# Designs tried in a protein design run: peptides against a protein of PDB entry 4IGA. Part 4

Target 1, 116 residues: chain A of PDB entry 4IGA
Amino acid sequence: KRVLIVDDAAFMRMMLKDIITKAGYEVAGEATNGREAVEKYKELKPDIVTMDITMPEMNGIDAIKEIMKIDPNAKIIVCSAMGQQAMVIEAIKAGAKDFIVKPFQPSRVVEALNKV

## One batch from the design tools (peptide; made by RFdiffusion4, then SolubleMPNN)

Design b1_p27_5_s1
Fold by OpenDDE base, seed 4:
Structure b1_p27_5_s1 (fold): chain B 116 residues (1-116), chain A 27 residues (1-27)
Amino acid sequence: as target 1 above (116 residues)
Amino acid sequence: MELEKKIEEALKKVQEQLEELKKELEE
């Protein structure tokens, strides 16, 4: 399966890329904001998306909503430092399949990838 | 699966992750 990694932080994208690759998944591409995420989703048609929330241009919640309009069956895993209940609820309502809080263990990401 | 159930499961996972992180920091 191919994964689109969405995060404005280069370090975080690198970390996720390592985890995803070691878990046997392919990295379809990367996006640095929600707008790029939507564009890359259309372009690359990934199987799974890891989605940051706090990003410039377009935040992750809005990106999830837009992607879900394009593909109601999209498999989106949120990875965010904002682990407040309100944010989790909002992400799930938007269509996310899972919510991972930063900082996270690699195993948590792998678990999410395997379950979507 | 209904939306409320999805939310409950997500909140549970987040809570468990935070508890694990807390435990690790306290060790």
Scores: peptide ipSAE 0.596, ipTM 0.882, DockQ to the pose 0.828
Fold by OpenDDE base, seed 3:
Structure b1_p27_5_s1 (fold): chain B 116 residues (1-116), chain A 27 residues (1-27)
Amino acid sequence: as target 1 above (116 residues)
Amino acid sequence: MELEKKIEEALKKVQEQLEELKKELEE
């Protein structure tokens, strides 16, 4: 399966890429903001998306909503430093399948990838 | 699965992760 990694932080994208590849998944591509994430989803048609929330240009919640319009069956895993209940609720309402709080263990990401 | 149940499960998993993180920081 192919994963689109969405995060404005280069370090975080690198970390996720390492986790994803070691888990036996392929990285379809990367996006650095929500607008880019939507365009990359259309272009790459990934199987799974890891989605940051706090990003410039377009935040992760709005990106989830736009991707769900494109593909109602999209498999989106949120990875965010914002672990507040309100944010979790908003992400799930938008269509996310899982919510991972930063910082996270690699095993938590792998579990999410395997379950979506 | 209906939305309320999905939210409940997500909140539960987040809480579990936070508890695990807290435990790790204490060790």
Scores: peptide ipSAE 0.613, ipTM 0.888, DockQ to the pose 0.816
Fold by OpenDDE base, seed 5:
Structure b1_p27_5_s1 (fold): chain B 116 residues (1-116), chain A 27 residues (1-27)
Amino acid sequence: as target 1 above (116 residues)
Amino acid sequence: MELEKKIEEALKKVQEQLEELKKELEE
């Protein structure tokens, strides 16, 4: 399966790329904000998306909503430092399949990838 | 699966992850 990594932090994208590739998945591409995420989703048609929430241009929640309009079957895993209940609820309502809090164990990411 | 159940499961997973992190910080 191919994964689109969405995060404004280069370090975080690098970390996720390492985890994803070691787990046997392919990295379809990367996006640094929600607008890029939507465009890359259309272009690359990934199987899975890891989605940050706090990003410039367009936040992750809005990106989820836009991607779900394009593909109601999109598999989106949120990865965010914001673990408040309200944010989790909002992400799931928007269409996310899972919610991972930063900092995270690599195994948690792998588990999410395997389950979606 | 209904939305409310999905939310409940997600909240549970987040709480479990936070508790695990808490343990690491206390060690």
Scores: peptide ipSAE 0.614, ipTM 0.888, DockQ to the pose 0.840
Fold by OpenDDE base, seed 1:
Structure b1_p27_5_s1 (fold): chain B 116 residues (1-116), chain A 27 residues (1-27)
Amino acid sequence: as target 1 above (116 residues)
Amino acid sequence: MELEKKIEEALKKVQEQLEELKKELEE
């Protein structure tokens, strides 16, 4: 399966890329904000998306909503430092399949990838 | 699956992850 990694932090994208690759998944590409995520989803047609929430230009919640318009069956895993109940609820309502809080262990990401 | 159940499951997973993190920080 191919994964699109969305996060405005280069270090975080690098970390996720390492985890995803070591778990046997392919990295389809990367995006640094919500608008770029939507465009990359259209272009790359990934099987799974890891989605940050707090990003410039377009936040992750709005990006989830736009991707779900394109593909109602999109498999989106949120990875965010914002673990408040309200944010989790908003992400799931928008269409996310899972919600991972930062900081996270690699095993948590792998479990999410395997289950979506 | 009903939306409310999806929300409940997601909240549970987040809570579990936070508890694990808390435990790691305290040890």
Scores: peptide ipSAE 0.614, ipTM 0.888, DockQ to the pose 0.878

Design b1_p27_5_s2
Fold by OpenDDE base, seed 2:
Structure b1_p27_5_s2 (fold): chain B 116 residues (1-116), chain A 27 residues (1-27)
Amino acid sequence: as target 1 above (116 residues)
Amino acid sequence: MELEKKIEEALKKVEEQLKELEEELEE
């Protein structure tokens, strides 16, 4: 399966890339904001998306909503430092399949990848 | 699955993650 990694932080993208590849997944591509995420989703047609929430240009919630319009079956895993209940609720309402709080253990990401 | 159930499950998972994080910080 191919994963689109969405995070404005280069370090975070690198970390996720490492986790994803070591878990046997392929990295379809990377996006640094929500707008780019939507564009890359259309272009790459990834199987799974890891989605940050707090990003410039377009936040992760809006990106989720737009991706879900494109593909209602999109498999989006949120990875965010914003673990407040309200944010979790909004992410799930938007269509996210899972929510991982930063900082996270790599195993949590792998588990989420395997379950979506 | 109903949205409310999805939310409940997600919240529970996040709470678990936060608890684990807190435990790690206490070590």
Scores: peptide ipSAE 0.596, ipTM 0.878, DockQ to the pose 0.879
Fold by OpenDDE base, seed 5:
Structure b1_p27_5_s2 (fold): chain B 116 residues (1-116), chain A 27 residues (1-27)
Amino acid sequence: as target 1 above (116 residues)
Amino acid sequence: MELEKKIEEALKKVEEQLKELEEELEE
C-alpha cells in the first residue's frame, strides 16, 4: 500500500517516512499543508494518508473534509500533538479512521496502517 | 458502525496513549 504523508514539519515527515518504509509500505509522496494534501491526493491516489492537524494554508481537518468529498472511501490517519477530546471528535466526524497523539511510538503508527 | 461508536473508540485509544505517556514521564 502507498501512503501520503502530510505534515508541515520536515522532521516529522522524515520520521514517518522511516516508520512507514520499515513497515513495508511505500511512500506515495509528501505534503506540507492541507492544500497540498488535497492536490497530492488527487495526483497520487494514495491508499492511506497520515494527516497532521496544525498546518499553514489549510489545517488538517479541512483537508480531511476536502479529501472525503473527492473520495468517500479515503483512509486517513490523524497524527497530531493536539489530543483534546474536541479535536478527536472533530477529526472522526470529518472522516478520519484513527487518531494518534504526538509524541507516538512507531508501533502505534504501524498498527494504524495495518488496520485501516 | 455508528459514528458515535467510532468516536468512542477513537477517544479510548487516545486516552490510553496519553496514559502511557504520563507513565513514561513519571519514570
Scores: peptide ipSAE 0.586, ipTM 0.869, DockQ to the pose 0.843
Fold by OpenDDE base, seed 3:
Structure b1_p27_5_s2 (fold): chain B 116 residues (1-116), chain A 27 residues (1-27)
Amino acid sequence: as target 1 above (116 residues)
Amino acid sequence: MELEKKIEEALKKVEEQLKELEEELEE
């Protein structure tokens, strides 16, 4: 399965890439903001998306909503430093399948990838 | 699955992760 990694932080994208590849998944591509995430989803048609919330240009919640319009069956895993209940609720309402709080253990990401 | 149930499960997972994180920081 192919994963699109969405995060404005280069370090975080690198970390996720390492986790994803070690888990036996392929990285379809990377996006640095919500607008890029939507465009990359259309272009790459990934199987799974890891989605940051706090990003410039377009935040992760709006990106989830736009991707769900494109593909109602999209498999989106949120990875965010914002672990507030309100944010979790908003992400799930938008269509996310899982919500992982930063900082996270690699095993938590792998579990999410395997379950979506 | 109903939306309310999905939200409940997601919140539970986040709570569990935060608990684990707190335990790791205490060690």
Scores: peptide ipSAE 0.603, ipTM 0.876, DockQ to the pose 0.824; fails the geometry check
Fold by OpenDDE base, seed 4:
Structure b1_p27_5_s2 (fold): chain B 116 residues (1-116), chain A 27 residues (1-27)
Amino acid sequence: as target 1 above (116 residues)
Amino acid sequence: MELEKKIEEALKKVEEQLKELEEELEE
């Protein structure tokens, strides 16, 4: 399966890339904001998306909503430092399949990838 | 699965993650 990694932080994208690759998944591509995420989703048609929330241009919640309009069956895993209940609720309402809080253990990401 | 159940499960998972983080910081 191919994963689109969405995060404005280069370090975080690198970390996720390592985790995803070691877990046996392919990295379809990367996006640095929600707008790029939507564009890359259309272009790359990934199987799974890891989605940050706090990003410039377009935040992750809005990106999820837009991707879900394109593909109601999109498999989006949120990875965010914003682990507040309100944000979790908003992400799930938007269509996210899972929510991982930063900082996270690699095993949490792998588990989410395997379950979506 | 209904939306409310999805939310409940997600909140539970996040709570567990936060608890684990807190425990790690206390060690």
Scores: peptide ipSAE 0.598, ipTM 0.879, DockQ to the pose 0.828

Design b1_p27_5_s3
Fold by OpenDDE base, seed 4:
Structure b1_p27_5_s3 (fold): chain B 116 residues (1-116), chain A 27 residues (1-27)
Amino acid sequence: as target 1 above (116 residues)
Amino acid sequence: SELEKKIEEAIKKVEEQLEELREELEE
């Protein structure tokens, strides 16, 4: 399966890319904000999306909603910080299939990838 | 380290809370 990685932090994208690749998944591409995520989803048609919702400047919830309009069967895993429970719930209501909390262990990422 | 372990434990608790909330949402 092919994964689109969405995160404004280059370090996080690199980390996720390493985990995803080592787990036997393919990285379809990367996005650094919600608008780019929507555009990349249309372009790449990934099987899975990892979506950072921690950064307030990036409305990850809106990105999820827009992707769901494009593909109601989209498989989105949200990545959040510890203090973002409300945002995670909102993401789930918007259509996210699973979630992981930062800082995460590689095994949690793999678990989420396998569940969606 | 012990600090890392405490962080991991805290994360686990948050994940458990979120899982419970998700289950409630699905019901």
Scores: peptide ipSAE 0.377, ipTM 0.800, DockQ to the pose 0.042
Fold by OpenDDE base, seed 2:
Structure b1_p27_5_s3 (fold): chain B 116 residues (1-116), chain A 27 residues (1-27)
Amino acid sequence: as target 1 above (116 residues)
Amino acid sequence: SELEKKIEEAIKKVEEQLEELREELEE
């Protein structure tokens, strides 16, 4: 399966890329903000999306909603920070299939990838 | 380290809370 990684932090994208590839998944591409995420989803048609929803400069919920309009069967895993439970719940209501909390263990990421 | 263990435990608790909230939404 192919994964689109969405996060404004280069370090976070690199870390996720390493975990995803070691788990046997392919990285379809990367996006650095919500608008780019929607565009990349259309272009790459990934099987799974990891979506950062805690970036101050980006509304990850809006990106989820737009992707769900494009593909109601989209498999989106939200990446949240501790203390952002309300945002995760909102993401689930918007259509997210699963969530991971930062800082995360690699095994937790793999578990989420395997479940969606 | 003890700090790493505390962080891991805190994350686990948050994940459990989120799972419970998700289950409530599905009911």
Scores: peptide ipSAE 0.380, ipTM 0.802, DockQ to the pose 0.042
Fold by OpenDDE base, seed 3:
Order: C-alpha cells, then structure tokens, then sequence
Structure b1_p27_5_s3 (fold): chain B 116 residues (1-116), chain A 27 residues (1-27)
C-alpha cells in the first residue's frame, strides 16, 4: 500500500517516511500543507494518508474535508501534537479513521496503518 | 449514533496514548 505523508515539518515527514517504509509500506509522496495535500491526493491516489493538523495555507481538518469530497473512502490517519478532545472530535467528524498524538511510538503508527 | 460511537472510540484511543506517554516519561 502507498502512503501520502502530510506535515509542514521536514523532520516529521522524514520520521514518518522511515516508519512507513520500515513497516513495508511505500511512500506515495509528501505534502507540506493542506492545499498541497489535496492536490497530491488527486495526483497520486494514495491508499492511506497521514495528516498533520497545524499547517500553513490550509490546516489538516480542512484538508480532510476536501479529500473526503474527492474520495469518500479515503483512509486518513491524523498525526498531531494537539491531543485535545475537541480536536479529536473535529477530526473524526471530518472523516479521519484514526488519531495519533505526537510524540508517538513508531508501533502506534504501524498499528494504525495496518488497521485502516 | 454510529458517528458518536466512533468519536467515543477515538477519544478512548487518544486517552490511552496520552497515558502511555505519561508512563514513558515516568520511567
């Protein structure tokens, strides 16, 4: 399966890329903001998306909503430092399948990838 | 509703993650 990694932090994208590839998944591509994420989803048609929330241009919640309009069956895993219940609620309402809080264990990401 | 159930499950998972983080920081 192919994964689109969305995060404005280069370090985080690098970390996720390492985890994803070691778990036997392929990285479809990367996006640095929500607007880019939507365009990359259309272009790459990934199987799974890891989605940051706090990003410039367009935040992760809005990106989830736009991707769900394109593909109602999109498999989106949120990875965010914002672990507040309100944010979790917003992410799930938008269409996210899972929510991972930063900092996270690699095993948690792998578990999410395997379950979506 | 089914959506409310999904939200409850997600919140539970996040709470579990936060608890695990606290445990790691204690060790």
Amino acid sequence: as target 1 above (116 residues)
Amino acid sequence: SELEKKIEEAIKKVEEQLEELREELEE
Scores: peptide ipSAE 0.530, ipTM 0.870, DockQ to the pose 0.933
Fold by OpenDDE base, seed 1:
Structure b1_p27_5_s3 (fold): chain B 116 residues (1-116), chain A 27 residues (1-27)
Amino acid sequence: as target 1 above (116 residues)
Amino acid sequence: SELEKKIEEAIKKVEEQLEELREELEE
């Protein structure tokens, strides 16, 4: 399966890329913001999306909603920080299939990838 | 380390809370 990684932090994208690759998944591509995520989803047609929703200036939930419009069967895993429970709930309502909380262990990421 | 254990425990609690909330939404 191919995974689109969405996070504004280069370090986080690098970390996720390493975890995803070692787990036997393919990285379809990367996006640094919600708008780019939507465009990359259209372009790459990934099987799974990891979506950071902790960005203070950009609403990751909007990106989820737009992707769900494109593909109602999209498999989106939201990545949140501690204290963002309300945002995670909103992401689930928007169509996210699962969630992981940062800082995460590689095994937790793999579990989420396998479950969606 | 002890710090890593505390962080891991805190994350686990948050994940459990979120799972409970998700289950409530599906009811």
Scores: peptide ipSAE 0.397, ipTM 0.808, DockQ to the pose 0.042

## One batch from the design tools (peptide; made by RFdiffusion4, then SolubleMPNN)

Design b1_p28_3_s4
Fold by OpenDDE base, seed 4:
Structure b1_p28_3_s4 (fold): chain B 116 residues (1-116), chain A 28 residues (1-28)
Amino acid sequence: as target 1 above (116 residues)
Amino acid sequence: SMEELEKKIEEALKKVKEQLEELKKELE
């Protein structure tokens, strides 16, 4: 399966890329904000998306909503430092399949990838 | 359905709580 990694932080994208690759998945591409995420989703047609929340141009919640409009079957895993209940609820309502809080263990990401 | 959505939310909140508890244990 191919994964689109969405995060405004280069370090985080690199970390996720390593985890995803070691878990046997392919990295479809990367996006640095929500607008780019929507564009890359259309372009790359990934199987899974890892989605940050706090990003410039367009935040992760809005990106989830836009992706769900174009593909209601999208598999989106949120990875965010914003682990408050309200944010989790908002992400799931928007269409996310899972919510991972930063900092996280690699095993948690792998578990999420395998479940969606 | 609304019931399905509520269940998904509940499960997500549970997982987040579990992750946070694990993190707390690591810091002890």
Scores: peptide ipSAE 0.604, ipTM 0.895, DockQ to the pose 0.918
Fold by OpenDDE base, seed 2:
Structure b1_p28_3_s4 (fold): chain B 116 residues (1-116), chain A 28 residues (1-28)
Amino acid sequence: as target 1 above (116 residues)
Amino acid sequence: SMEELEKKIEEALKKVKEQLEELKKELE
């Protein structure tokens, strides 16, 4: 399966790429903001998306909503430092399948990838 | 449905809580 990694932080994208590839998944591509995420989703048609929330241009929640308009069956895993209940609720309402709080263990990401 | 959504929210909140608890333990 192919994964689109969305995070404005290069370090985080690198970390996720490492986790994803070691878990046997392919990285479809990367996005640094929500607008790019939507664009890349259309272009690459990934199987799974890891989505940050706090990003410039377009935040992760809005990106989720837009991607869900494109593909109601999109499999989006949120990875965010914002672990507040309100944010979790909003992400799930938007269409996210899972919510991972930063910092996270690699096993948590792999678990999410395997379950979506 | 609303019930399905509520269940998904509940599961997500549970997972987040568990992760935070594990993180807390790790930091102790």
Scores: peptide ipSAE 0.616, ipTM 0.899, DockQ to the pose 0.967
Fold by OpenDDE base, seed 3:
Structure b1_p28_3_s4 (fold): chain B 116 residues (1-116), chain A 28 residues (1-28)
Amino acid sequence: as target 1 above (116 residues)
Amino acid sequence: SMEELEKKIEEALKKVKEQLEELKKELE
């Protein structure tokens, strides 16, 4: 399966790429903001998306909503430093399949990838 | 349905709680 990694932080994208590839998944591409994420989703048609929330240009919640309009079957895993209940609820309502809080263990990401 | 959504939210909140608990344990 191919994964689109969305995060404005280069370090985080690198970390996720390492975890994803070691878990046997392919990285379809990367995006640094929500608008780019939407465009990359259209272009790459990934199987799974890891989605940051706090990003410039367009936040992750809005990106989830837009991707879900494009593909109601999109498999989006949120990875966010904001683990507040309200944010979790908002992400799931928007269409996310899972919610991972930063900092995270690699095993948590792998679990999410395997289950979506 | 609303029921299905509530279930999904409940499950997500549970997972987040569990992850945070595990994180706290690891930091002890």
Scores: peptide ipSAE 0.606, ipTM 0.895, DockQ to the pose 0.897
Fold by OpenDDE base, seed 5:
Structure b1_p28_3_s4 (fold): chain B 116 residues (1-116), chain A 28 residues (1-28)
Amino acid sequence: as target 1 above (116 residues)
Amino acid sequence: SMEELEKKIEEALKKVKEQLEELKKELE
């Protein structure tokens, strides 16, 4: 399966890329903000998306909503430093399948990838 | 349905709580 990695932090994208590839998944591409995420989703048609929340241009929640309009069956895993209940609820309501708090263990990401 | 959504939210909150508790233990 192919994964689109969305995070404004280059280090985080690199970390996720390492985890994803070691877990046997393919990286479809990367996006650095929500607007780019939507564009890349259309272009690459990934199987799974890892989605940051706090990003410039367009935040992750809005990106989730836009992607879900494009593909109601999108598989989106949120990865965010903002682990408040309200944010989790908002992400799930928007269509996310899972919510991972930063910092995270690689095993948590792999588990999410396997279950969506 | 609303019931299904509530269940999904509950599961997500549970996972987040568990992850945070594990992280908390590492800091103790």
Scores: peptide ipSAE 0.614, ipTM 0.897, DockQ to the pose 0.966

## One batch from the design tools (peptide; made by RFdiffusion4, then SolubleMPNN)

Design b1_p29_2_s4
Fold by OpenDDE base, seed 2:
Structure b1_p29_2_s4 (fold): chain B 116 residues (1-116), chain A 29 residues (1-29)
Amino acid sequence: as target 1 above (116 residues)
Amino acid sequence: SSEEERKRQEEIERRNEEVRELVEKLLKE
């Protein structure tokens, strides 16, 4: 399966890329904000999206909603930080299928990838 | 202290579990 990684931080994208590839998944591409995520989803048609909702300059919920409009079967995993419980709930309501919490544990990431 | 950090982590894990349970309920609807 191919994964689109959405995060504004290059370091975080790198970490996820490492985890994803070691788990036997393919990285379809990367996006640095919600707008780019929607564009890349259309272009790449990934099987899974990891979406950082802790990015201050990105409306992750809107990005999820837009992706779900494009593909109601989209498999979106929300990446959250501590204290973002409400945002996680909103992301799930918007159509996200699971969530993972930073700092990432490889086993948790893989579990989410396998589950969706 | 290491003990205080452990307690903080336990609280974090507890809160995350509460969210997980709610998410699972939402996903089953």
Scores: peptide ipSAE 0.260, ipTM 0.727, DockQ to the pose 0.328
Fold by OpenDDE base, seed 1:
Structure b1_p29_2_s4 (fold): chain B 116 residues (1-116), chain A 29 residues (1-29)
Amino acid sequence: as target 1 above (116 residues)
Amino acid sequence: SSEEERKRQEEIERRNEEVRELVEKLLKE
């Protein structure tokens, strides 16, 4: 399966890319903000999206909503920071299928990828 | 320290479990 990685932090994208590829998934592409995420989703048609909702300048929840309008069957895993329970809940309500919390362990990421 | 890290991880796990229960409920709706 092909994964679109959305995170404003290059370091985080690098970490996810390493985990995803080592787990046998393919990285479809990367996005650095919510608008780019929507555009990349249309372009790449990934099987799974990892969506950062801790981005300070962009509302990851809005990106989820827009992707769900494009593809109601989208498989989105939200990535959040500790203490962002409310945003995780909102992301799930918006259509996300699972969540992982930073700092995450590789095994947890793989578990989420396999589950959705 | 190792002890501080352990405590931090335990707190993360506790909070995550709370959220997971709510999320699982929502996903079943």
Scores: peptide ipSAE 0.235, ipTM 0.728, DockQ to the pose 0.474
Fold by OpenDDE base, seed 5:
Structure b1_p29_2_s4 (fold): chain B 116 residues (1-116), chain A 29 residues (1-29)
Amino acid sequence: as target 1 above (116 residues)
Amino acid sequence: SSEEERKRQEEIERRNEEVRELVEKLLKE
């Protein structure tokens, strides 16, 4: 399966890329904000998206909503430092299938990838 | 130290487990 990695932090994208590739998945591409994520989703048609929440231009919640309009069957895993219950609820209501809190263990990401 | 690293990883796991349980609850509703 092909994964689109969305995070404004270069270090975090690198970390996720390493985890994803070691787990046997392919990286479809990267995005650095929510607007770019929506554009890349249309272009690349990935199987899975890892989505940060706090990003410039467009936040992750809005990006989830826009992607779900394009593809109601999109598989989106949130990966964010904002682990508050309200944010988790908002992300799941928007259409996300899972929520991973930063900092995280690599195994948690792999589990999420395997479940969606 | 090895023990400090273990404790850090346990804390990370605990925090993520709380969120995992919430997600599971929401998806079952």
Scores: peptide ipSAE 0.625, ipTM 0.897, DockQ to the pose 0.967; fails the geometry check
Fold by OpenDDE base, seed 4:
Structure b1_p29_2_s4 (fold): chain B 116 residues (1-116), chain A 29 residues (1-29)
Amino acid sequence: as target 1 above (116 residues)
Amino acid sequence: SSEEERKRQEEIERRNEEVRELVEKLLKE
């Protein structure tokens, strides 16, 4: 399966790319903001999206909603931090299938990838 | 260390258990 990685932090994208690749998944591409995420989803048609909702100055929920309009069967895993419980719930209501909390362990990422 | 990271992750998961339970409920609806 092919994964689109969405995060504004280059380090985080690198970490996820390593985990995803080692787990036997393919990285479809990367996005650094919500608008780019929607555009890349249309372009690449990934099987899974990891969506950072902790991104400063960005609402990842809106990106989820737009992706769900494009593909109601989209498999989106949100990446959150402690203290963002309400945002995680909102992301799930918007159509996300699972969430992981930063800092995360590789095994938790793989579990989420396999689950969706 | 790996043990420190494990303990840190367990603490994070504990703090978010309520969220996890609610998410699971939402996904079943």
Scores: peptide ipSAE 0.259, ipTM 0.748, DockQ to the pose 0.391

